# Peptides against a protein of PDB entry 6JX3: the designs that were tried, part 66

Target 1, 85 residues: chain A of PDB entry 6JX3
Amino acid sequence: AEFRLRPEISVAQTDYGMVLLDGRSGEYWQLNDTAALIVQRLLDGHSPADVAQFLTSEYEVERTDAERDIAALVTSLKENGMALP

## One batch from the design tools (peptide; made by RFdiffusion4, then SolubleMPNN)

Design b2_p24_7_s3 (from b2_p24_7, 9 letters changed)
Fold by OpenDDE base, seed 2:
Structure b2_p24_7_s3 (fold): chain B 85 residues (1-85), chain A 24 residues (1-24)
Amino acid sequence: as target 1 above (85 residues)
Amino acid sequence: SKKPYVNPLEGFRNLTDSDIVVEF
């Protein structure tokens, strides 16, 4: 399924990285560079498999670990109200 | 040369107002 942020979520860039802002609750969440990369690529339409391939080609990470970490991030973003289920 | 990998959940947290400092 397509990865999408909830309508009330905005993306902000800060000197310390990407931040996701909830316009309703006022909450904001910081993403590190890896998480930001994953989110950006998913929002651009890349599949988790695409992102995993990208990570393994660019970073010192194994494919299975990349896939696990992507899934874990997506789950966290959904559970914390930033991404649509 | 591949870059060092950081887990995307490292440091993932809900920020507080004190985490963002506005300079004037």
Scores: peptide ipSAE 0.615, ipTM 0.875, DockQ to the pose 0.594
Fold by OpenDDE base, seed 4:
Structure b2_p24_7_s3 (fold): chain B 85 residues (1-85), chain A 24 residues (1-24)
Amino acid sequence: as target 1 above (85 residues)
Amino acid sequence: SKKPYVNPLEGFRNLTDSDIVVEF
């Protein structure tokens, strides 16, 4: 239930935006501002539902779309080795 | 007013050496 990054993953803020760095492999992944916002809120302990509510209040997005996009991002982060399953 | 929305997966990718630009 709790969203967590894998222990080898570090968060860095760059001129390009948020980057997730794998300290073991040296791979790094770029997040756009929306993805960074989602990750930040999830790491702060907000639920996906909380994040969806936040997105719909701040951005021109429908609740269903926000929920879908959050789920898709989380899935991608897990599948690409950044977040714990 | 609400901000324009960008899909969080847009541009989500593994960065490579070609993404690094160094100017001298």
Scores: peptide ipSAE 0.619, ipTM 0.878, DockQ to the pose 0.525
Fold by OpenDDE base, seed 5:
Structure b2_p24_7_s3 (fold): chain B 85 residues (1-85), chain A 24 residues (1-24)
Amino acid sequence: as target 1 above (85 residues)
Amino acid sequence: SKKPYVNPLEGFRNLTDSDIVVEF
């Protein structure tokens, strides 16, 4: 399924990394560079499998770990109201 | 060569006002 942010979520790039703002609640959420990279690729239309392949090609991470971490991030973004189910 | 990997969940958190830095 397509990965999408909720309409009320705004993305800001800061010196400290990507920040997501919920326009309804006023909550801010911080993403590190790896999380930001994953989100950007997913928003560009890449699948989690695509992203895992990318991570293992560029970073010192095993495929299984990359897949786990991507899934965990996506779940967190959905559960905390940033991404659509 | 491959870069060091940082877990994407590291530091993932709901920020407070004191976490927001404004530069002038």
Scores: peptide ipSAE 0.619, ipTM 0.877, DockQ to the pose 0.598
Fold by OpenDDE base, seed 1:
Structure b2_p24_7_s3 (fold): chain B 85 residues (1-85), chain A 24 residues (1-24)
Amino acid sequence: as target 1 above (85 residues)
Amino acid sequence: SKKPYVNPLEGFRNLTDSDIVVEF
């Protein structure tokens, strides 16, 4: 399924990394550089499999670990109200 | 020449008011 942010969520770039802001509740969440990269590629239309391939080609990580970490991040973003189900 | 990997969940958290520092 397509990865999308909820309509009330906006993205901000800070000196400390990407921040996701809920414009209705005022809550905000900080992403590290790896999480930001994953979110950016998913929003650009890449599949989780595409992102895993990208991570293993650029970083010292095994494919199975990359896939697990991507899935865990996506789940967290959905459960905390940033990404659509 | 691959880069060091950082888990995307490291440091993932809901920020609070105390995380915002304003200097005058």
Scores: peptide ipSAE 0.619, ipTM 0.877, DockQ to the pose 0.550

Design b2_p24_7_s4 (from b2_p24_7, 8 letters changed)
Fold by OpenDDE base, seed 1:
Structure b2_p24_7_s4 (fold): chain B 85 residues (1-85), chain A 24 residues (1-24)
Amino acid sequence: as target 1 above (85 residues)
Amino acid sequence: MKKPYVSPLEGFTNLTNSDIVVEF
């Protein structure tokens, strides 16, 4: 299944990182660099497995840890109404 | 050299682990 943001969510790039804006509630969330990188690659059509491979190639992280972190992030984004189920 | 890793669950939004719904 593809990863998509909800239609009311907009992405803004700031000097301090990626920000997700909810156009209906007015709420916002700032992602750290790793989370922003994951979201960007997922939105570009890469699978979670692709992203995990990328993270392990570029960063000091084990594959299992990368996969768990990606899965947890995606779940959080969905549960908090930022990404579609 | 590989870069130091920072978990995406750290930072401003205080994201935490929850039920995992993603299949690898």
Scores: peptide ipSAE 0.476, ipTM 0.770, DockQ to the pose 0.261
Fold by OpenDDE base, seed 5:
Structure b2_p24_7_s4 (fold): chain B 85 residues (1-85), chain A 24 residues (1-24)
Amino acid sequence: as target 1 above (85 residues)
Amino acid sequence: MKKPYVSPLEGFTNLTNSDIVVEF
């Protein structure tokens, strides 16, 4: 399934990293570097499997850990109202 | 060489309430 942000969510780059802004509520969240990388690649059209492969190729992480982290992040983004279910 | 990995589950900060850090 395609990963998509909710229509009211905007992505901004700041000196502190990637920020997701809810244009309706005014709430915003700063992602850590790994989360930002994952979100960007998903938004670019890569699958979770693609992202896991990328992470294991570039970082000191095992495939199973990468897969779990990606899945958990996506779930959290949905539950916190940033990504579409 | 591969870079050190920091989990995305170490969370992100709700900047509306700066005292709150959400860990996944």
Scores: peptide ipSAE 0.477, ipTM 0.789, DockQ to the pose 0.440
Fold by OpenDDE base, seed 2:
Structure b2_p24_7_s4 (fold): chain B 85 residues (1-85), chain A 24 residues (1-24)
Amino acid sequence: as target 1 above (85 residues)
Amino acid sequence: MKKPYVSPLEGFTNLTNSDIVVEF
């Protein structure tokens, strides 16, 4: 399934990295570099499997760990109202 | 060579207008 942010969520690039802004509540979420990278690739249309492959190619992480972290991040984004289910 | 890996969950924080920070 396509990964999409909720329409009220906007992306801001700051000096500290990617931030997701909720236009309704004013809340925002700061992402570290890895999270930002994952979100960017997912938004570009890459699958979680694609992203996991990318992470294992570029970083010192095992495929299973990368897949678990991506899944956990996506779950958090959905549960906290940032991404569409 | 591959770069050190930092979990996306370690730096995932919710910031509010009240300056309350929640880490996930």
Scores: peptide ipSAE 0.477, ipTM 0.789, DockQ to the pose 0.458
Fold by OpenDDE base, seed 3:
Structure b2_p24_7_s4 (fold): chain B 85 residues (1-85), chain A 24 residues (1-24)
Amino acid sequence: as target 1 above (85 residues)
Amino acid sequence: MKKPYVSPLEGFTNLTNSDIVVEF
């Protein structure tokens, strides 16, 4: 399934990292570097499996942990109203 | 050499699955 942000969500890059802004509510959220990386790759069309492979290749993380973290992040983004179901 | 890994579930505070993205 395609990962997409909700239409009202915009992305900004700051010195502190990626920020997501809800244009309707005015609320904004900051992602850490790993979360930003995951979101960027998903938005570029990579699958969660692709992202997990990338993480295990570049970072000190095991595949199972990477997959769990990606899934948890995606779930959170959906639950917080940033990503479409 | 692989880089140190920081979970996307961590932020300025210890985050839960429902609070992974910190709202300001």
Scores: peptide ipSAE 0.449, ipTM 0.770, DockQ to the pose 0.327

Design b2_p24_8_s1 (from b2_p24_8 with R2K K6R Y12F E13T H22A)
Fold by OpenDDE base, seed 4:
Structure b2_p24_8_s1 (fold): chain B 85 residues (1-85), chain A 24 residues (1-24)
Amino acid sequence: as target 1 above (85 residues)
Amino acid sequence: KKPYVRPSITRFTEPNPEVLAAFE
């Protein structure tokens, strides 16, 4: 399935990292660098498997851990109203 | 390879001026 943000979500780049704004609730969400990297690649059309491969090639992380972390992030983004189900 | 930091998201309701300006 394709990863997409909800239509009410705006994105900004800050010195603190990527920030998402929920236009309906007014809540802001700050993403750390790793989360921002994952989200950017997913939005660009890469699959979670693609992202996991990228992470393991660039960072000191095992494939299983990368896959788990990506899945957990996606779940959080969906459950907190930032990403479409 | 670079050190790995797990992805994280943090919710907040009172952004600083820089964050506010980023959404103008």
Scores: peptide ipSAE 0.711, ipTM 0.922, DockQ to the pose 0.866
Fold by OpenDDE base, seed 3:
Structure b2_p24_8_s1 (fold): chain B 85 residues (1-85), chain A 24 residues (1-24)
Amino acid sequence: as target 1 above (85 residues)
Amino acid sequence: KKPYVRPSITRFTEPNPEVLAAFE
């Protein structure tokens, strides 16, 4: 299924990186550069496999590690109420 | 290739004025 943020989540770009706001809880979430890059590509319609390929092409990371990190991030975003299941 | 940093997210409740302004 496609990666989507929950309707109550707002996105902002700051000097510190991407920030997500949960409009219901009032909590903010700071994403580091790698997390922001992954989220941006997923929201643009790229699959996790596409993102993994991109990461291995641009960064010093192995495919298996990239896939694991993407999956862990997606799980975290879902569990913390930012992304739809 | 660029150095790789694993993705991370950090929760906070007291944003600075810049962050507040970014969400209007």
Scores: peptide ipSAE 0.710, ipTM 0.922, DockQ to the pose 0.855
Fold by OpenDDE base, seed 1:
Structure b2_p24_8_s1 (fold): chain B 85 residues (1-85), chain A 24 residues (1-24)
Amino acid sequence: as target 1 above (85 residues)
Amino acid sequence: KKPYVRPSITRFTEPNPEVLAAFE
């Protein structure tokens, strides 16, 4: 299924990186550069496999590690109410 | 290839004025 943020989530770009705001809870979430990159590509319609391929082509990371990190990030975003299940 | 940093997210409740302004 398509990766999407929940309707109540707003996105901002700051000097500290991408920040997400949950409009209902008032909580903010800061993403580091790698997390922001992954989220942006997923939102653009790339699959986790596509993102893993991108990471391994651009960064010193093995495919299995990239896939694990992407999956863990997506899980965290869903569990913390930022992304739709 | 560039050095790899694992993805990370961090929750906070007290944004500075810059962050607040970014969501206005």
Scores: peptide ipSAE 0.712, ipTM 0.923, DockQ to the pose 0.870
Fold by OpenDDE base, seed 2:
Structure b2_p24_8_s1 (fold): chain B 85 residues (1-85), chain A 24 residues (1-24)
Amino acid sequence: as target 1 above (85 residues)
Amino acid sequence: KKPYVRPSITRFTEPNPEVLAAFE
């Protein structure tokens, strides 16, 4: 399924990295560089598998770990109301 | 290859002025 942010979520790039704002709750979410990279690629239309391949190609991470980390991040973003289910 | 850091997200409610300005 396509990864999408909820309509009430705004995205900003800051000196501290990508930040998401939940316009309804007023909560901000700081993403570290890896999380931001994953989210950016997912929003660009890459599948989790594509992102995992990218991570293993560019970073010192095993495929299984990359896949797990991507899945966990996506789950977190959905559970915390940032991404659509 | 670059060192890998696990992805993380951190919630906060009181952004500094730079973060606040980024959403204006």
Scores: peptide ipSAE 0.714, ipTM 0.923, DockQ to the pose 0.860

Design b2_p24_8_s2 (from b2_p24_8 with K6R R11K Y12F E13T H22A)
Fold by OpenDDE base, seed 5:
Structure b2_p24_8_s2 (fold): chain B 85 residues (1-85), chain A 24 residues (1-24)
Amino acid sequence: as target 1 above (85 residues)
Amino acid sequence: KRPYVRPSITKFTEPNPEVLAAFE
């Protein structure tokens, strides 16, 4: 299934990194560089498997660790109301 | 390859003016 943000979520690029705003709750979420990279690629239509391959190619991370971290991030984004289930 | 930092998200409710301006 495609990764999508909820309609009430806005995205901004700041000097501190990617920030997401929940327009209903007023809460802001700061993403570190790795989280921002993952979210950007998912929103661009890349699969989690694509993102894991990208991470292992560019960064000092093992495939299993990359897959775990992507899955955990996606779960967090869904549970905290930023991404659609 | 670059050093890897695990992904993280941090919630806050009181952004600085720069962050606010980024959403305008």
Scores: peptide ipSAE 0.696, ipTM 0.914, DockQ to the pose 0.860
Fold by OpenDDE base, seed 3:
Structure b2_p24_8_s2 (fold): chain B 85 residues (1-85), chain A 24 residues (1-24)
Amino acid sequence: as target 1 above (85 residues)
Amino acid sequence: KRPYVRPSITKFTEPNPEVLAAFE
């Protein structure tokens, strides 16, 4: 299924990186550069496999590690109420 | 290739004025 943010989540770009706001809880979430990159590409319609390929092409990371990191991030975003299941 | 940093997210409740302004 496609990656989507929950309707109550707002996105902002700051000097510190991407920030997500949960409009219901009032909680803010800071994403580091890698997390922001992954989220941006997923929201643009790229698959996790596409993102993994991008990461291995640009960064010093192995495919298996990239895939694991993407999956872990997606799980975290879902479990913490930012992304739809 | 560029150095790789694992993705991370961090929750906070008291954003600075810049962050607040970014959400209007």
Scores: peptide ipSAE 0.704, ipTM 0.918, DockQ to the pose 0.855
Fold by OpenDDE base, seed 1:
Structure b2_p24_8_s2 (fold): chain B 85 residues (1-85), chain A 24 residues (1-24)
Amino acid sequence: as target 1 above (85 residues)
Amino acid sequence: KRPYVRPSITKFTEPNPEVLAAFE
């Protein structure tokens, strides 16, 4: 299924990187550059496999590590109420 | 290829004025 943020989540770009705001709880979440890159590509419609291919092409990371890190990030975003299940 | 940094997220509740302004 398509990766999507929950309706109550807002996104901002700051000098500290991408920040997400949960409009219901008032909590903020800062993403590092890699997390922001992954989220942006997923929101643009790329699959996790597409993102893994992109990461291995641009960065010194193995495919299996990229896939693991993407999956872990997506899980965290869902568990912490930022992304739809 | 560039050095790779693992993705991370960090929760916070007290944003500075710059962050607050970004959501206005």
Scores: peptide ipSAE 0.704, ipTM 0.918, DockQ to the pose 0.869
Fold by OpenDDE base, seed 4:
Structure b2_p24_8_s2 (fold): chain B 85 residues (1-85), chain A 24 residues (1-24)
Amino acid sequence: as target 1 above (85 residues)
Amino acid sequence: KRPYVRPSITKFTEPNPEVLAAFE
């Protein structure tokens, strides 16, 4: 499935990392570097499997852990109103 | 390979002025 942000979500790059702002609620979410990397690649059209492969090739992480972490992040982004279902 | 840090997100309801400025 295509990963997309909700239309009310804006993105900014800050000294604190990637930040997502909900234009309706005024709440913002700060992403750590790993989360930002995952989101950026997903938005660029890479699949979760692509991202997992990228993570395991670049970082000290096992494939299973990478897949779990990506899935958990996507779930969090959807459940907290940042990404479309 | 680089050290791995699990992805995390942190919610704020009171935005930092510097962060707010980044969205203007």
Scores: peptide ipSAE 0.684, ipTM 0.908, DockQ to the pose 0.912

Design b2_p24_8_s3 (from b2_p24_8 with R2K K6R Y12F E13T V19I H22A)
Fold by OpenDDE base, seed 4:
Structure b2_p24_8_s3 (fold): chain B 85 residues (1-85), chain A 24 residues (1-24)
Amino acid sequence: as target 1 above (85 residues)
Amino acid sequence: KKPYVRPSITRFTEPNPEILAAFE
């Protein structure tokens, strides 16, 4: 399924990295560089498998670890109200 | 290949004014 942010979520690039703001609650979430990279690629339409392949080609990470990390991030973004189910 | 850092997210319940300004 396509990865999408919830309508109330805004995105900004800051000196602290990518930040997601919930316009209703006022909470914001700071993403580290890896998380930001994953989110950007998912929003661009790449699948988690595509992103895992990208990570293993660019970074010192095994495929299995990349897949687990992507899945965990997506789950966190959904469970914390940033991404649609 | 570059060193790998696991993805992480950090929640803030009291938005920093500097961060809020980035959304305007």
Scores: peptide ipSAE 0.677, ipTM 0.906, DockQ to the pose 0.886
Fold by OpenDDE base, seed 1:
Structure b2_p24_8_s3 (fold): chain B 85 residues (1-85), chain A 24 residues (1-24)
Amino acid sequence: as target 1 above (85 residues)
Amino acid sequence: KKPYVRPSITRFTEPNPEILAAFE
């Protein structure tokens, strides 16, 4: 299934990076540049595999490491109530 | 290729006014 944020999550672009607000809990989540890049590409419809390919082409990272980091980020976003399962 | 930084997220309950204003 496609990567999607939960309906109660709003997004802002700030000088501190991408920030997500949970409208129910009132909690804010700041993403670093890499996390923001990954999330944006997933929201744009790219698969985790697509994102991994993008990362390895642009950054000094191995495919396996990129895939692991993407998976861990997605899991964290789901577990912390930002992304739909 | 650019240096790679692992993705990271950080939780806040009380963001600064600038962050708060970004959602208004």
Scores: peptide ipSAE 0.691, ipTM 0.908, DockQ to the pose 0.884
Fold by OpenDDE base, seed 5:
Structure b2_p24_8_s3 (fold): chain B 85 residues (1-85), chain A 24 residues (1-24)
Amino acid sequence: as target 1 above (85 residues)
Amino acid sequence: KKPYVRPSITRFTEPNPEILAAFE
């Protein structure tokens, strides 16, 4: 199951970080640096497990915490209409 | 290793012109 954004979602890189636009609702979503990094890697085809490994390698975070944070972010993106189920 | 900040998303409906321009 690949991670994909919904077709109505547009992506922009700004000085404020990654921003997503829902073309149907008109809502914008700003991602902090960590969220943007996770989304970028998932969109590039990396699995959540790959991303967790990357985070623990580069950042001061434990594997369990990284996995929980990735899962929570993905759930949020799906529930808020940005990512496909 | 770098300091870790938990991922977060923030919703808004009225972005500044710079953000709007990024989607043009």
Scores: peptide ipSAE 0.689, ipTM 0.909, DockQ to the pose 0.871
Fold by OpenDDE base, seed 3:
Structure b2_p24_8_s3 (fold): chain B 85 residues (1-85), chain A 24 residues (1-24)
Amino acid sequence: as target 1 above (85 residues)
Amino acid sequence: KKPYVRPSITRFTEPNPEILAAFE
């Protein structure tokens, strides 16, 4: 169950952070630094568990909170048409 | 450890020219 973006989604790195463009709807989505970091690691093949471990080692966050936030982000990306189910 | 900010995404339809240029 790898994390993948939908084929119509384009990615850009900007001074405002990572931005995703939905080529079908024309809508743009801006990710904050944490969201961008999570997405980048998932796209690189790291599991949600790997990402949670990374977050807890680098940031002031507990494991359960990191896991919750990752899951919520992934769900949001899928529900808003950026990531494949 | 660094301060933690929860992940967030924000939708918009009219990005500035800089963002538009990033997608060519």
Scores: peptide ipSAE 0.688, ipTM 0.908, DockQ to the pose 0.864

Design b2_p24_8_s4 (from b2_p24_8 with K6R Y12F V19I H22A)
Fold by OpenDDE base, seed 4:
Structure b2_p24_8_s4 (fold): chain B 85 residues (1-85), chain A 24 residues (1-24)
Amino acid sequence: as target 1 above (85 residues)
Amino acid sequence: KRPYVRPSITRFEEPNPEILAAFE
């Protein structure tokens, strides 16, 4: 399935990392560097498997851990109203 | 390979002025 942000979500790049604004609730969500990297690649059309491969090739992380972290982040973004189901 | 930090998100009701300005 395609990863997409909800229409009411705005994105900004800051010195603190990627920030998402929910235009309906008014809440801001700051992503750390790893989360921002994952979101950017997913939005560019890469699959979670693609992202996991990227993480394991660039960072000191095992494939299983990368896959789990990606899945957890995606779930969190959906549950907190930033990403479409 | 670079050190790995797990992904995280942090919610704010009122971020600092610099972040607010990024959405103007």
Scores: peptide ipSAE 0.677, ipTM 0.906, DockQ to the pose 0.875
Fold by OpenDDE base, seed 1:
Structure b2_p24_8_s4 (fold): chain B 85 residues (1-85), chain A 24 residues (1-24)
Amino acid sequence: as target 1 above (85 residues)
Amino acid sequence: KRPYVRPSITRFEEPNPEILAAFE
């Protein structure tokens, strides 16, 4: 399944980092650098496995931890109405 | 390899006008 943002979600790159705005509710979410990196790669078409490989090659993180963190982030983005199921 | 920081997201209930300006 392709990772996609919901149509009502807008994206901005700000001095505070990546921000996602729900155009209907007015709520917005700030992503830290790691979350933004993961989201950007997923939106570019990389699989979670691809992203995990990228993280382990660039950062001091084990594969299992990277996979868990990616999965948790994706789940959170879906549950909070930013990403499509 | 560089230090790893776990991904995080933070919700704001009301839009900050400064942030909103970035979406215009």
Scores: peptide ipSAE 0.680, ipTM 0.907, DockQ to the pose 0.865
Fold by OpenDDE base, seed 3:
Structure b2_p24_8_s4 (fold): chain B 85 residues (1-85), chain A 24 residues (1-24)
Amino acid sequence: as target 1 above (85 residues)
Amino acid sequence: KRPYVRPSITRFEEPNPEILAAFE
């Protein structure tokens, strides 16, 4: 399934990092660098498996940990109303 | 390879006006 943001969500790159704004509620979410990297790659069409491979190649992280962290982030983004199911 | 930091997101219910301006 393709990773997509909900239509009411907008994205900005700020001095504080990537931020997602819910245009309906006014809430915004600040992503740390790792979360931003994952979201950017998913939005570009890379699969979670692709992202995990990228993380393990560039960072001091094992594959299992990368996979878990990506899955947890995606779940959080969906459950908190930022990403479509 | 670079040090790894777990992904995190932080919610703000009242947006910082400076950050809000970035979306206008």
Scores: peptide ipSAE 0.680, ipTM 0.907, DockQ to the pose 0.887
Fold by OpenDDE base, seed 2:
Order: sequence, then C-alpha cells, then structure tokens
Structure b2_p24_8_s4 (fold): chain B 85 residues (1-85), chain A 24 residues (1-24)
Amino acid sequence: as target 1 above (85 residues)
Amino acid sequence: KRPYVRPSITRFEEPNPEILAAFE
C-alpha cells in the first residue's frame, strides 16, 4: 500500500528538522533526521523494503532493525493521525 | 557507513516561533 499523509497534515522543513502540523488537533510533530529520511523516501514512492535497503547500505544498522524501525515509525504516524491507514 | 539513530517523532502543542513561522 502507498504511504500517504492525511489531507489535514502540513509539512515544513525547519532548522530543527522536518515538522508535521495536524490541522485538526493543532499539534506539531517534529521528526528526527532518520524519521524524516524514511518519510521522505516513502512519500517519494519507495517501499519500506527499499528504505530498509537504503538504510543498511548507508548506516550502521542491520536489516532486521531497519525494517522494525520503519514499521514502528509508520505505525506511529498512522496511529497519531498523520498518515493514512 | 555512518552512525545510525533510531527514527523518532516528538509531539508539541506549542512549538517555538521559528517552527510556527515555517507553516505561514
């Protein structure tokens, strides 16, 4: 399934990193560099598997850990109303 | 390969003016 943000979510790039604004709740969510990288690649159309491969090739992380971290992030974004289910 | 940091998100109800301005 394609990763997409909910329509009420706005995206901004700040000196603190990527930030998402939930237009309904008024809450802001700051992403660290890794989370921002993952989200950007997913939004660009890369699959979670693609992202995991990218992470393991560029960073000191094992494939299993990368996959788990990506899945956890996606779940969090969905549960907190930023990404569509 | 570079050091890996686990992905994280942090919620704010009242961000600083710099962040607010980024959405204007």
Scores: peptide ipSAE 0.675, ipTM 0.907, DockQ to the pose 0.882

